Peptides against a protein of PDB entry 3ZN8. Designs and how they scored, part 101

Target 1, 125 residues: chain A of PDB entry 3ZN8
Amino acid sequence: LEEYDKIQKKMEDVMEGKGKLTLRDVYAQIIALRKMGPLSKVLQHIPGLGIMLPTPSEDQLKIGEEKIRRWLAALNSMTYKELENPNIIDKSRMRRIAEGSGLEVEEVRELLEWYNNMNRLLKMV

## One batch from the design tools (peptide; made by RFdiffusion4, then SolubleMPNN)

Design b2_p26_7_s4 (from b2_p26_7, 13 letters changed)
Fold by OpenDDE base, seed 2:
Structure b2_p26_7_s4 (fold): chain B 125 residues (1-125), chain A 26 residues (1-26)
Amino acid sequence: as target 1 above (125 residues)
Amino acid sequence: EEKEKRRRALLELILEEELKEREKER
């Protein structure tokens, strides 16, 4: 709970333009969510998600949880500098991260694209 | 053996990248 509240406050500060979302912040969020239990229980704690989305099928929850585990493996294969400043991740770094995490380069690219899109959205709010 | 060779090569690449970054910060 306390770690989750710290992460939520950090996300609020980023939305207010008081900070930059980093992959370290994403890592901390994933770890906090995993301490709360399975993705199905985590989704029940997100206000408004139960109103806007049909309850994901058990298979969709499993796919989402596997994707989060793969992204966590990629994040664990990054250097501290890469986590703090993902924009330094070139094609060589991306390949190293993929090889270290047992992922395809395309999956690491997808994580970075997701991060870039999220960081753009948070700056527009 | 091959998995350990790959792990060493990845650690060497990480170390070389970190050393190059430290040289740019001087």
Scores: peptide ipSAE 0.148, ipTM 0.620, DockQ to the pose 0.017
Fold by OpenDDE base, seed 3:
Structure b2_p26_7_s4 (fold): chain B 125 residues (1-125), chain A 26 residues (1-26)
Amino acid sequence: as target 1 above (125 residues)
Amino acid sequence: EEKEKRRRALLELILEEELKEREKER
């Protein structure tokens, strides 16, 4: 609970322009969510998500859990500098991260694109 | 053995990148 509240507060501070979302924050969020249990249980505890999203099939939940597991492998293969400043990750760094995590370079690029899109959305609010 | 060799090579590449960054900041 305390780790989740710290992450929520940091997301609020970023939305207020008082901070920057980093991949370290994304890592901490994923770890906190995984400590709460399977994605199915986590989604049941988010008010309003079950009203706006059709209940994911068991197969969609498994696909989502596998994607999160792959992203954690990528994040665990990044340096502290890369986690704090994802914009320094060039093609050479992406290849190293992919090789270290056992992922395709495209999967690492997808994670970075997702991060960049989230960081853009948070700056527009 | 091969997985550990790959892991060592990746750690060496990380260290070389960090050393090159420190040289550019001087």
Scores: peptide ipSAE 0.173, ipTM 0.653, DockQ to the pose 0.017
Fold by OpenDDE base, seed 1:
Structure b2_p26_7_s4 (fold): chain B 125 residues (1-125), chain A 26 residues (1-26)
Amino acid sequence: as target 1 above (125 residues)
Amino acid sequence: EEKEKRRRALLELILEEELKEREKER
């Protein structure tokens, strides 16, 4: 609970323009969500999600959990400098991260693209 | 043995990248 509240507050500070979201923050969020249990249980605790979105099938939840596991492997293969400033991650760094995590370079690129899209959305609010 | 070879290769790549960054800052 306390770790989750710290992460929510940091997300609020980023939405207010008081900082930037880093991959370190993404890592901390994923770890906090995993401590709450399976994605199915986490989604059940989000007010309004079960009313506005079709409940993901059990298979979609498993695919999502596997994707998060892969992204954690990528994040665990990053340096502190890369986690704090993902914009420094060039093709050489992406390849190293992919090799270290047992992922394809395309999966590391997808994580970075997702992060860039999230940072754009947070700056528009 | 294979896990340790992969770990060494990754540490070498990290070191090479850090050296290249220091060369660009000169």
Scores: peptide ipSAE 0.166, ipTM 0.647, DockQ to the pose 0.017
Fold by OpenDDE base, seed 5:
Structure b2_p26_7_s4 (fold): chain B 125 residues (1-125), chain A 26 residues (1-26)
Amino acid sequence: as target 1 above (125 residues)
Amino acid sequence: EEKEKRRRALLELILEEELKEREKER
């Protein structure tokens, strides 16, 4: 609970433009979500998301959980500097992270693209 | 043996990246 409240507050501060979203914040969020249980239960507790998302099939939830697991493997293969400042992750770093996590470079690229898109959206609020 | 070889290769890549960063800061 306390760790989750810290992550929520950090996310609120970022959404209000009072903070920068880092991959460390993303890591902490994913860990908090996993502590809440299966992705199906997490999605039910997000206000408004249950109205906007068609009820994912059990298979879609499993795919989403596997994707999150892969992203955690990538994040666990990053250095602290990379987690705090993902903009330093070049092609060499991306390849190392992929090799360390057992992922394709494209999967690591997708995580970084998601992060960049999220930061763009947060700057528009 | 293979796991240790992979671990060493990853450590070498990390070290090479840190060296490249130090060269860019000069």
Scores: peptide ipSAE 0.179, ipTM 0.664, DockQ to the pose 0.017

Design b2_p26_8_s1 (from b2_p26_8, 18 letters changed)
Fold by OpenDDE base, seed 4:
Structure b2_p26_8_s1 (fold): chain B 125 residues (1-125), chain A 26 residues (1-26)
Amino acid sequence: as target 1 above (125 residues)
Amino acid sequence: DRELERKFFERVLKILIAKKKAEEEA
């Protein structure tokens, strides 16, 4: 419970422009999200939004779990400095991370691109 | 594959809902 509250507070700070989403935060969020499962029902609690996010099929969940597993491997192969400051991750660092995690460099790049997109998303909310 | 993105988005929405509820109760 306390862990979830801490993660939520960090997310709120980012959305309010009081903080920056880091890959360390991403790691924590991934773990939390895996424990919570799909939250598509959250939308039903938003008044005036008659929109429901579809729940993924079992096959889609498995695909997503594999992607998450691979990204966690990448994150586990990063240094603390890289996790806190993803912008320092250059081609050399990406290659090292890829080699250490058993991923392709392109997959590490995909993770970083996803991170940048999420960071932008959180800042605009 | 947008599963992780969806989950993050849903989490953000949960926070937004919590804020809206707090505003409605105030």
Scores: peptide ipSAE 0.151, ipTM 0.577, DockQ to the pose 0.193
Fold by OpenDDE base, seed 1:
Structure b2_p26_8_s1 (fold): chain B 125 residues (1-125), chain A 26 residues (1-26)
Amino acid sequence: as target 1 above (125 residues)
Amino acid sequence: DRELERKFFERVLKILIAKKKAEEEA
């Protein structure tokens, strides 16, 4: 419970412009989300939202879990400096991370692009 | 595959709903 509260507080701080989302934060949130399961189940109990937020099928969850496992491998291949400051990750670093994680460079780029999109989303909310 | 994106989005929505509820109760 304490870990979930810390993760939520971090997200709130980023949304309020009081903090920075890092890949370290992403790592922690991925682990927490795997333990909690899909949040859509909670949101479906809110009147009016259940229709707009369908829960994914079991097959979709399995596909998503594989992608998450691959991204975790990439994150585990990053240095502390890269996790804290993802903007320093250049082509050379991406190649090293890809080789260390058994991924294609494009998969590492996709993770970084996703991170940037999430960071933008949090700043807009 | 947008599963992780969806999960993060859902979390953000949950936070927003909680904030709105707190504002309505204050």
Scores: peptide ipSAE 0.222, ipTM 0.651, DockQ to the pose 0.207
Fold by OpenDDE base, seed 2:
Parts: C-alpha cells; structure tokens; sequence
Structure b2_p26_8_s1 (fold): chain B 125 residues (1-125), chain A 26 residues (1-26)
C-alpha cells in the first residue's frame, strides 16, 4: 500500500504541474501494475462492486501483456538520462533502443509518442 | 495504441480501490 501511495502522490504531483512524468515513472508504474495483477482480481476482493466491468478476454490480456513486455524491454534498453529526459531521444538513440530491445524502431517511436501525449494531457488537467 | 494508457488508468483505479479497502479495514 505504501508503494501505491507513493505512486499516486507522484501522479497527483504531475497532474498538478508540480512534477514531470518521466519514463522512469512509467517503468515503475508498469511494474507495480503487474505486481498487483489484473483489475478484475482486485475487484473480486471488494464485496458489492460486482459491477461487471467488461473484463478483457484472456486472449486480450495476453496480447496486452506481450505489449507491456515489449515496452519494458524498450525501457530497459534506455540510459538513465534517456529515462529521465525522453526528449533527448533522437533517431540514433531510438534505433539503438530498438536494436537493444528487439523491437522495431516504430514501436519505440510509438512509446515515445504515447509518453509525449500523456505529458500533454497531464498538463491540461 | 492505447494499451499503455489503459494500464496507467488501471493502476490509478487499483490505487483508489486499495485506499478504499484500507479505509474499510481501519
């Protein structure tokens, strides 16, 4: 729970414009999410919240898990400076990250685009 | 691809749920 509180606080700080979401933060959040397992399992422990949120099929969960694994591979192939300042990642760095992670350059680009979009969204809140 | 976005939202929801549960257990 303490770990979750720390992450929540960080997210709140970013939403309030008091901080910047980094790829390091993204990594930490993904790891914590995986540790907790699917939301459906968490909801099962809450009596009365049997609101059948459309749980993704097992196949969809597997596809999502594979995608997350790819993102983690990309993140693990980044330098500390890149994780803290993703904006420094140029084409050369992107190619290196892709090669190191076994991904296509476009997949790394997609991750960075997502990150940028997320930061823009958080600044709007 | 909104998978990563979905995961972040899922995490936020999990944190909120965990907090609620902790409050109920306290």
Amino acid sequence: as target 1 above (125 residues)
Amino acid sequence: DRELERKFFERVLKILIAKKKAEEEA
Scores: peptide ipSAE 0.236, ipTM 0.680, DockQ to the pose 0.147; fails the geometry check
Fold by OpenDDE base, seed 5:
Structure b2_p26_8_s1 (fold): chain B 125 residues (1-125), chain A 26 residues (1-26)
Amino acid sequence: as target 1 above (125 residues)
Amino acid sequence: DRELERKFFERVLKILIAKKKAEEEA
């Protein structure tokens, strides 16, 4: 419960521009989201807001889960400094992370690009 | 693949909904 509260507060701070999303936060959020389940379950408990949201197919969910597992492997191969400050990850670090996680360097680059996009998105909410 | 993007979006919405409920109950 305490961990969930910390994760929630961090996300709120990022949305309000009082904090910055890190790859450590990304890791924590992935784990938290997997435990909470889909948004549809939350909406079902709200009277009058039982809206059926479009959900991806089972096959798409499986593909997405595999991608998440690969990215978690990359995150597990990063140092604490890299997780807190992803901007320090240069070509040498990317290669090390790729080798340690069984990914291609391009996949590590894709993760970093996704991180940058998510950080921008959260600040716009 | 946009699965992570969807998950983060859902997380943001869950937080916003919870905050709104807390404000309505207070």
Scores: peptide ipSAE 0.213, ipTM 0.652, DockQ to the pose 0.202

Design b2_p26_8_s2 (from b2_p26_8, 14 letters changed)
Fold by OpenDDE base, seed 1:
Structure b2_p26_8_s2 (fold): chain B 125 residues (1-125), chain A 26 residues (1-26)
Amino acid sequence: as target 1 above (125 residues)
Amino acid sequence: DRELDRRFFEDILELLVAKKKREEEE
């Protein structure tokens, strides 16, 4: 619970423009979300959100869990400097991370592109 | 695969709702 509150506060600071989302924050958030399960059940009961997030099928959940495991392997293969400053990850670093995690370089690139998109989304809020 | 996108989006929405609720209580 205390770790989750720290992650929430850090995400709030990022949304308020007081902080920067890092891959370390992404890692911590993935671990927190895996412990809590799907938040969709809680959000469906909030009046005025009106957004029925489509619940993925059981097969889509399994595919998503495998992708999350692969991305966690990539994150575990990064240096502290790379986790704090993902923009330093060049082609040589991507290859090392891919080799260390048993992933393709394209999968490491996909993770970095996803991170950049999430960091843009948080700055728009 | 959109599960990670969904989970992060849900968490962002929860934070937004919590922020709005705090602003309404001030």
Scores: peptide ipSAE 0.202, ipTM 0.627, DockQ to the pose 0.216
Fold by OpenDDE base, seed 3:
Structure b2_p26_8_s2 (fold): chain B 125 residues (1-125), chain A 26 residues (1-26)
Amino acid sequence: as target 1 above (125 residues)
Amino acid sequence: DRELDRRFFEDILELLVAKKKREEEE
């Protein structure tokens, strides 16, 4: 609960323009979500959201969990400076992170692209 | 592929709902 409240406050601060989403915040969020499980059980009771957020099949859940494990491996291979300021991650850093995590460079690029998209979305809310 | 997007989106929606509830109580 305490970890979840810290993440919530951080996301609120980012939406209000008082902060930025970092990959450290992403890491903390992934861990919290794994502990609490999907909030989809609550959101499916909101009219219209069950259509926008269909419950994934068991196979889709397994694929999603594997992707999350791979991204956690990438995050664990990053330096503190990279986690706090992901825009410093150049091709050389991406290659090192990929090699250290057992991922392809393109998977590390995909994580960074995802992060950039989420950070843009939060600034629009 | 989209599970992380869904989970982050769910959290953002929960925050927005919580914010709206606080604003309605003020």
Scores: peptide ipSAE 0.211, ipTM 0.630, DockQ to the pose 0.195; fails the geometry check
Fold by OpenDDE base, seed 2:
Structure b2_p26_8_s2 (fold): chain B 125 residues (1-125), chain A 26 residues (1-26)
Amino acid sequence: as target 1 above (125 residues)
Amino acid sequence: DRELDRRFFEDILELLVAKKKREEEE
């Protein structure tokens, strides 16, 4: 819960335009989400949150868990400077990260693209 | 795979709901 609350505060700061989401924040959030499970399961226990988010099937959760594990391997292969400033990750850095994590360069690119899209979404809120 | 997108989207929705509740209590 404490790790989750720290990420929630960081996400609030990003949504308010007071901060930026980093890959370090992403890493911490992935770990927090793996501990808590789907947030939709938590929200179902809150009376009056009429937002029934579609809960993924158990099979979809398992497929997603493998992708998350691969992205964690990539994140673990990044330097602190790269985690804090993902925009410095060039082709040479992507290749090193891919080699260090046992991933394809394209999978590292997908993670970075996802991160950029998430930052765009947070700026729209 | 959209599981990570979904989880982060759920977190954003929770923050939006919490923000709206605070604004209704003011």
Scores: peptide ipSAE 0.189, ipTM 0.616, DockQ to the pose 0.216
Fold by OpenDDE base, seed 4:
Structure b2_p26_8_s2 (fold): chain B 125 residues (1-125), chain A 26 residues (1-26)
Amino acid sequence: as target 1 above (125 residues)
Amino acid sequence: DRELDRRFFEDILELLVAKKKREEEE
């Protein structure tokens, strides 16, 4: 709960434009989400939201869990500087991360693209 | 596969709802 509250507060600060989402924040959030389980359990307590978010099937959860595992491997292969400033990740760094994580370079690119999209979404809120 | 997108989106929505609730209580 305390780790989640710290992540939530940081996400609030990012959403308020007081901060920038980093891959370190993404990593911390993924770990917190894995510890807490599906956020759908929390959202079920919010009137009106619990009805709007379909609970994924068990098979969809398993597929998502494998992708999250692969992305965690990529994140674990990044340097602190890369996690804090993903914009420094060039082709050479991306290849090193891919090789270190057992991923394709394209999967690392997909993670970085996803991060950029999420960081844009947070700035629009 | 959109599970990570869903989880992050759900988290963002929770923050938005919490923010809106605070604004309604002020």
Scores: peptide ipSAE 0.202, ipTM 0.627, DockQ to the pose 0.247

Design b2_p26_8_s3 (from b2_p26_8, 17 letters changed)
Fold by OpenDDE base, seed 5:
Structure b2_p26_8_s3 (fold): chain B 125 residues (1-125), chain A 26 residues (1-26)
Amino acid sequence: as target 1 above (125 residues)
Amino acid sequence: DKKLEKREFERLLSLFVAQEERRRRE
């Protein structure tokens, strides 16, 4: 735990001053969330979620957890440059990432599409 | 400076991965 906190603090120092969401940020957030425990436990700590969203079933939680696991595999297969600027990821890079992570290319595309959507939404806020 | 940040990030990323792997084995 102490080691994690030290790493997190150092990461925050490196990330300080960055105003846009990157896949690097996404990766860091996923790791931080997973340190808190399973997705079910994380969701329980989000205030107001129960009133805004229906309580997910156990099966839905499992599906979500598996999706996160698969996305982590993809993120682990990306280079720093790709994590920092996902827009450089072309079809060749996607294929490499998919092969390295044991995913289908379409799953990598889905992650990138999700990221792009998130980034667009953040710019609108 | 950017090169240093990249190296630091790569190191931190590896440590995060290692930490996650340890957690999964426990």
Scores: peptide ipSAE 0.075, ipTM 0.570, DockQ to the pose 0.026
Fold by OpenDDE base, seed 4:
Structure b2_p26_8_s3 (fold): chain B 125 residues (1-125), chain A 26 residues (1-26)
Amino acid sequence: as target 1 above (125 residues)
Amino acid sequence: DKKLEKREFERLLSLFVAQEERRRRE
């Protein structure tokens, strides 16, 4: 716990202030949520989700958990520049990331699409 | 210094990865 708190504090110091969401921010959030336990426990901490979405089945939770692990593998295969500015990720970079993470290129594309959608949503606020 | 920031980030990232891997093995 002490090690985790030290890492979190240092990460906050390195993170850019409130502004544009980066994949670095995404990575940090995923790791923080994973510390809380499996996806089922994570979902319990999201306000309003229980009202908007039915409780996922056990199989859906397993699929979601595996997807998170795969996305983490992709993120771990990215460079600092790519994490800070995902817009620079072209087809060549996507292929490298996929090969390095043991994923299909389409899965890397899916992650980037998700990120872009999140950024668009945040700009509306 | 952006170069220093990059190195620190990479170090922190590796620590997060290592921590998560340990947690998954427990």
Scores: peptide ipSAE 0.088, ipTM 0.578, DockQ to the pose 0.027
Fold by OpenDDE base, seed 2:
Structure b2_p26_8_s3 (fold): chain B 125 residues (1-125), chain A 26 residues (1-26)
Amino acid sequence: as target 1 above (125 residues)
Amino acid sequence: DKKLEKREFERLLSLFVAQEERRRRE
């Protein structure tokens, strides 16, 4: 966890000044979520908090963790330019990323679609 | 400098990947 914090902090320093959400930011968010993993588990054991926060079942958490792992694999297979400008990712790039990450092309497409949707939502705020 | 940021980012990614690989082995 301590090493995660160091990487996260340094990554945040490198990404400072970004006004637009990029896949680099997504990467940072995933790291942050993983950092909170133990805390989330602890919070789930607090009586009453599960009533206020619909805590996902253990199975749902496992499914979510696997999905996050897959997204990380995809992100790790992207170039810096792709992470900074995901809109340049065409079919050829998606295939390369999928093959490099051991994912289906559809899973890479899903990540990009999620990113695009997130950007749309952010523009509405 | 954008080039410096790119290099540092790539370095951090490499460190992260290495850490994740170690964690998976434990």
Scores: peptide ipSAE 0.092, ipTM 0.571, DockQ to the pose 0.025
Fold by OpenDDE base, seed 3:
Structure b2_p26_8_s3 (fold): chain B 125 residues (1-125), chain A 26 residues (1-26)
Amino acid sequence: as target 1 above (125 residues)
Amino acid sequence: DKKLEKREFERLLSLFVAQEERRRRE
């Protein structure tokens, strides 16, 4: 019961932008984006919206989708501790994650770098 | 939109908690 209360509190903090962003939060956001994917495509076909919103080309959408898929594989290969505290991921952990996800080590590094950059930006706001 | 995201986040966190409990028992 205490664990469920912690989950609820953390969820509220993230939704309000008050909590520390973790890779678990990133995972949730990616899933949310994927669920909205079909809706986003529909909106792009609405006349007038395509003029105001720079719509990525179909090729760019495919590239983005593949990148997201690969990041999800990496995230699924992380331990709970790593997802909660990505800063503990050293070279050895990064290699394990890459091997477990079928990705290159550089791709895992890219994900972590992106995460770190996001955290820096959030601290500036 | 936000409600769906919230529900998914709760689901994910619950799975991670369950995973941690399993690891503590090993």
Scores: peptide ipSAE 0.104, ipTM 0.617, DockQ to the pose 0.028

Design b2_p26_8_s4 (from b2_p26_8, 17 letters changed)
Fold by OpenDDE base, seed 5:
Structure b2_p26_8_s4 (fold): chain B 125 residues (1-125), chain A 26 residues (1-26)
Amino acid sequence: as target 1 above (125 residues)
Amino acid sequence: DKELDRRFFERVLQLLVAKKKREEAE
């Protein structure tokens, strides 16, 4: 419970411009998202609400879970310094992370691009 | 694959709604 509250407070601080989103925060949010599942899956248990929201197909969920697994492997292969300051990740670090996680360098680049896009989104909210 | 984008956006919305509810209760 305390960990969940810290994760939530950190995201609120980022949205308010009081904090910076790190890859450590991204890791924590991915774990939280996996535990809760899609919002559509939560709402489908409420009589009358579940029918009105598009639910992802089982195949889309499986593809998403595979992508999550691969990105968590990349994050687990990063140093603490890289997780706290992703901007230091150059081509050499990216290659090391890819090799350590069993991913292609392009997949690590995709994760970093996704992080940058999410960080921009949170600042706009 | 945009499933992660969708799930992350849903989480952001949940956090915003939860924040608003706390502010209204204070």
Scores: peptide ipSAE 0.368, ipTM 0.779, DockQ to the pose 0.228
Fold by OpenDDE base, seed 1:
Structure b2_p26_8_s4 (fold): chain B 125 residues (1-125), chain A 26 residues (1-26)
Amino acid sequence: as target 1 above (125 residues)
Amino acid sequence: DKELDRRFFERVLQLLVAKKKREEAE
């Protein structure tokens, strides 16, 4: 319970401009998201809502889970300095991370682009 | 593949709702 509260508070601080989103924070959010599952699946257990909410297909869930697994592998191949300061990740670091995780460099670049987009989104809400 | 984007967006919405509820309770 205490870990979930810290993770939530950190995201609230980022949205309020009181904190910086790191790749460590992204890692924690991905883990929390996997534990909870899709919101539509949670809402299906509420009487009267389950029939009207679009749920992702089983195939979409599998594709998403594979993408999550690949990105977690990339994050696990990063150094502490890279996780705390993602902006230091240059082409050489991306290549090392890709090789260490068994991914293509383009997949690591996609993760970093996604992180930058999420960081911008969280500051706008 | 937009499933991860969708799931992350749902999480952001949950955090926004939780924040609003706290602000209303203060």
Scores: peptide ipSAE 0.358, ipTM 0.774, DockQ to the pose 0.242
Fold by OpenDDE base, seed 4:
Structure b2_p26_8_s4 (fold): chain B 125 residues (1-125), chain A 26 residues (1-26)
Amino acid sequence: as target 1 above (125 residues)
Amino acid sequence: DKELDRRFFERVLQLLVAKKKREEAE
């Protein structure tokens, strides 16, 4: 519960402009969303709400879980400095991360692009 | 594959709703 509250508070701080989203925060959020699962699956436990939300197909969930695993591998191959300040990740670092995680460089680039998009989204909220 | 985008968006929405509920309780 305490870890969940810290993760939530950090995300709230980012949305309020009091903090910067890091790749460490992204890692924590990916873990949290994986543990929770799709919101539709959570809401299925609430009588009357579960029927109205489209649940992803089992195949979509499997594809999503594979992508999550791949991105977690990339994040686990990053240095602390890279996780705290993703802007330092140049082409050389990106290649090292890809090689260390067994991913293509393009997949690491996609993760970083996704991070940038999420960071923009959170600042607009 | 937009499943991660969807799941992350759902998480953000949950955080927003939780924040709003706290603000309403204050």
Scores: peptide ipSAE 0.366, ipTM 0.773, DockQ to the pose 0.245
Fold by OpenDDE base, seed 2:
Structure b2_p26_8_s4 (fold): chain B 125 residues (1-125), chain A 26 residues (1-26)
Amino acid sequence: as target 1 above (125 residues)
Amino acid sequence: DKELDRRFFERVLQLLVAKKKREEAE
């Protein structure tokens, strides 16, 4: 519970402009998100709400979980300095991360692009 | 595949709602 409170507070600080989102924070949020599952799946257990929400298909959930596993592998292949400062990740670092995680370089690039998009989104909220 | 985008957006919404509820309780 205390770990989740820290993860939540960090994300709130980022949304308020009081903190920087790092790839370490992304890792923590992915883990938290996996534990909670899709919100739509949680809402399906509430009588009367399950009928109206477009829920992702089981196949879409499986594809999403595979992508999450791949991105966690990439994050686990990063150095502490890279996790805290993703902007230092150049082509050479991306290739090393890809090789270490069993991914294509394009997948590592996609993760970094996604991180940049999420960081922009959180600053707009 | 936009599933991760959707799930992250849902998480952000959950955090916003939780924050608002705390601010209303203070």
Scores: peptide ipSAE 0.368, ipTM 0.777, DockQ to the pose 0.227

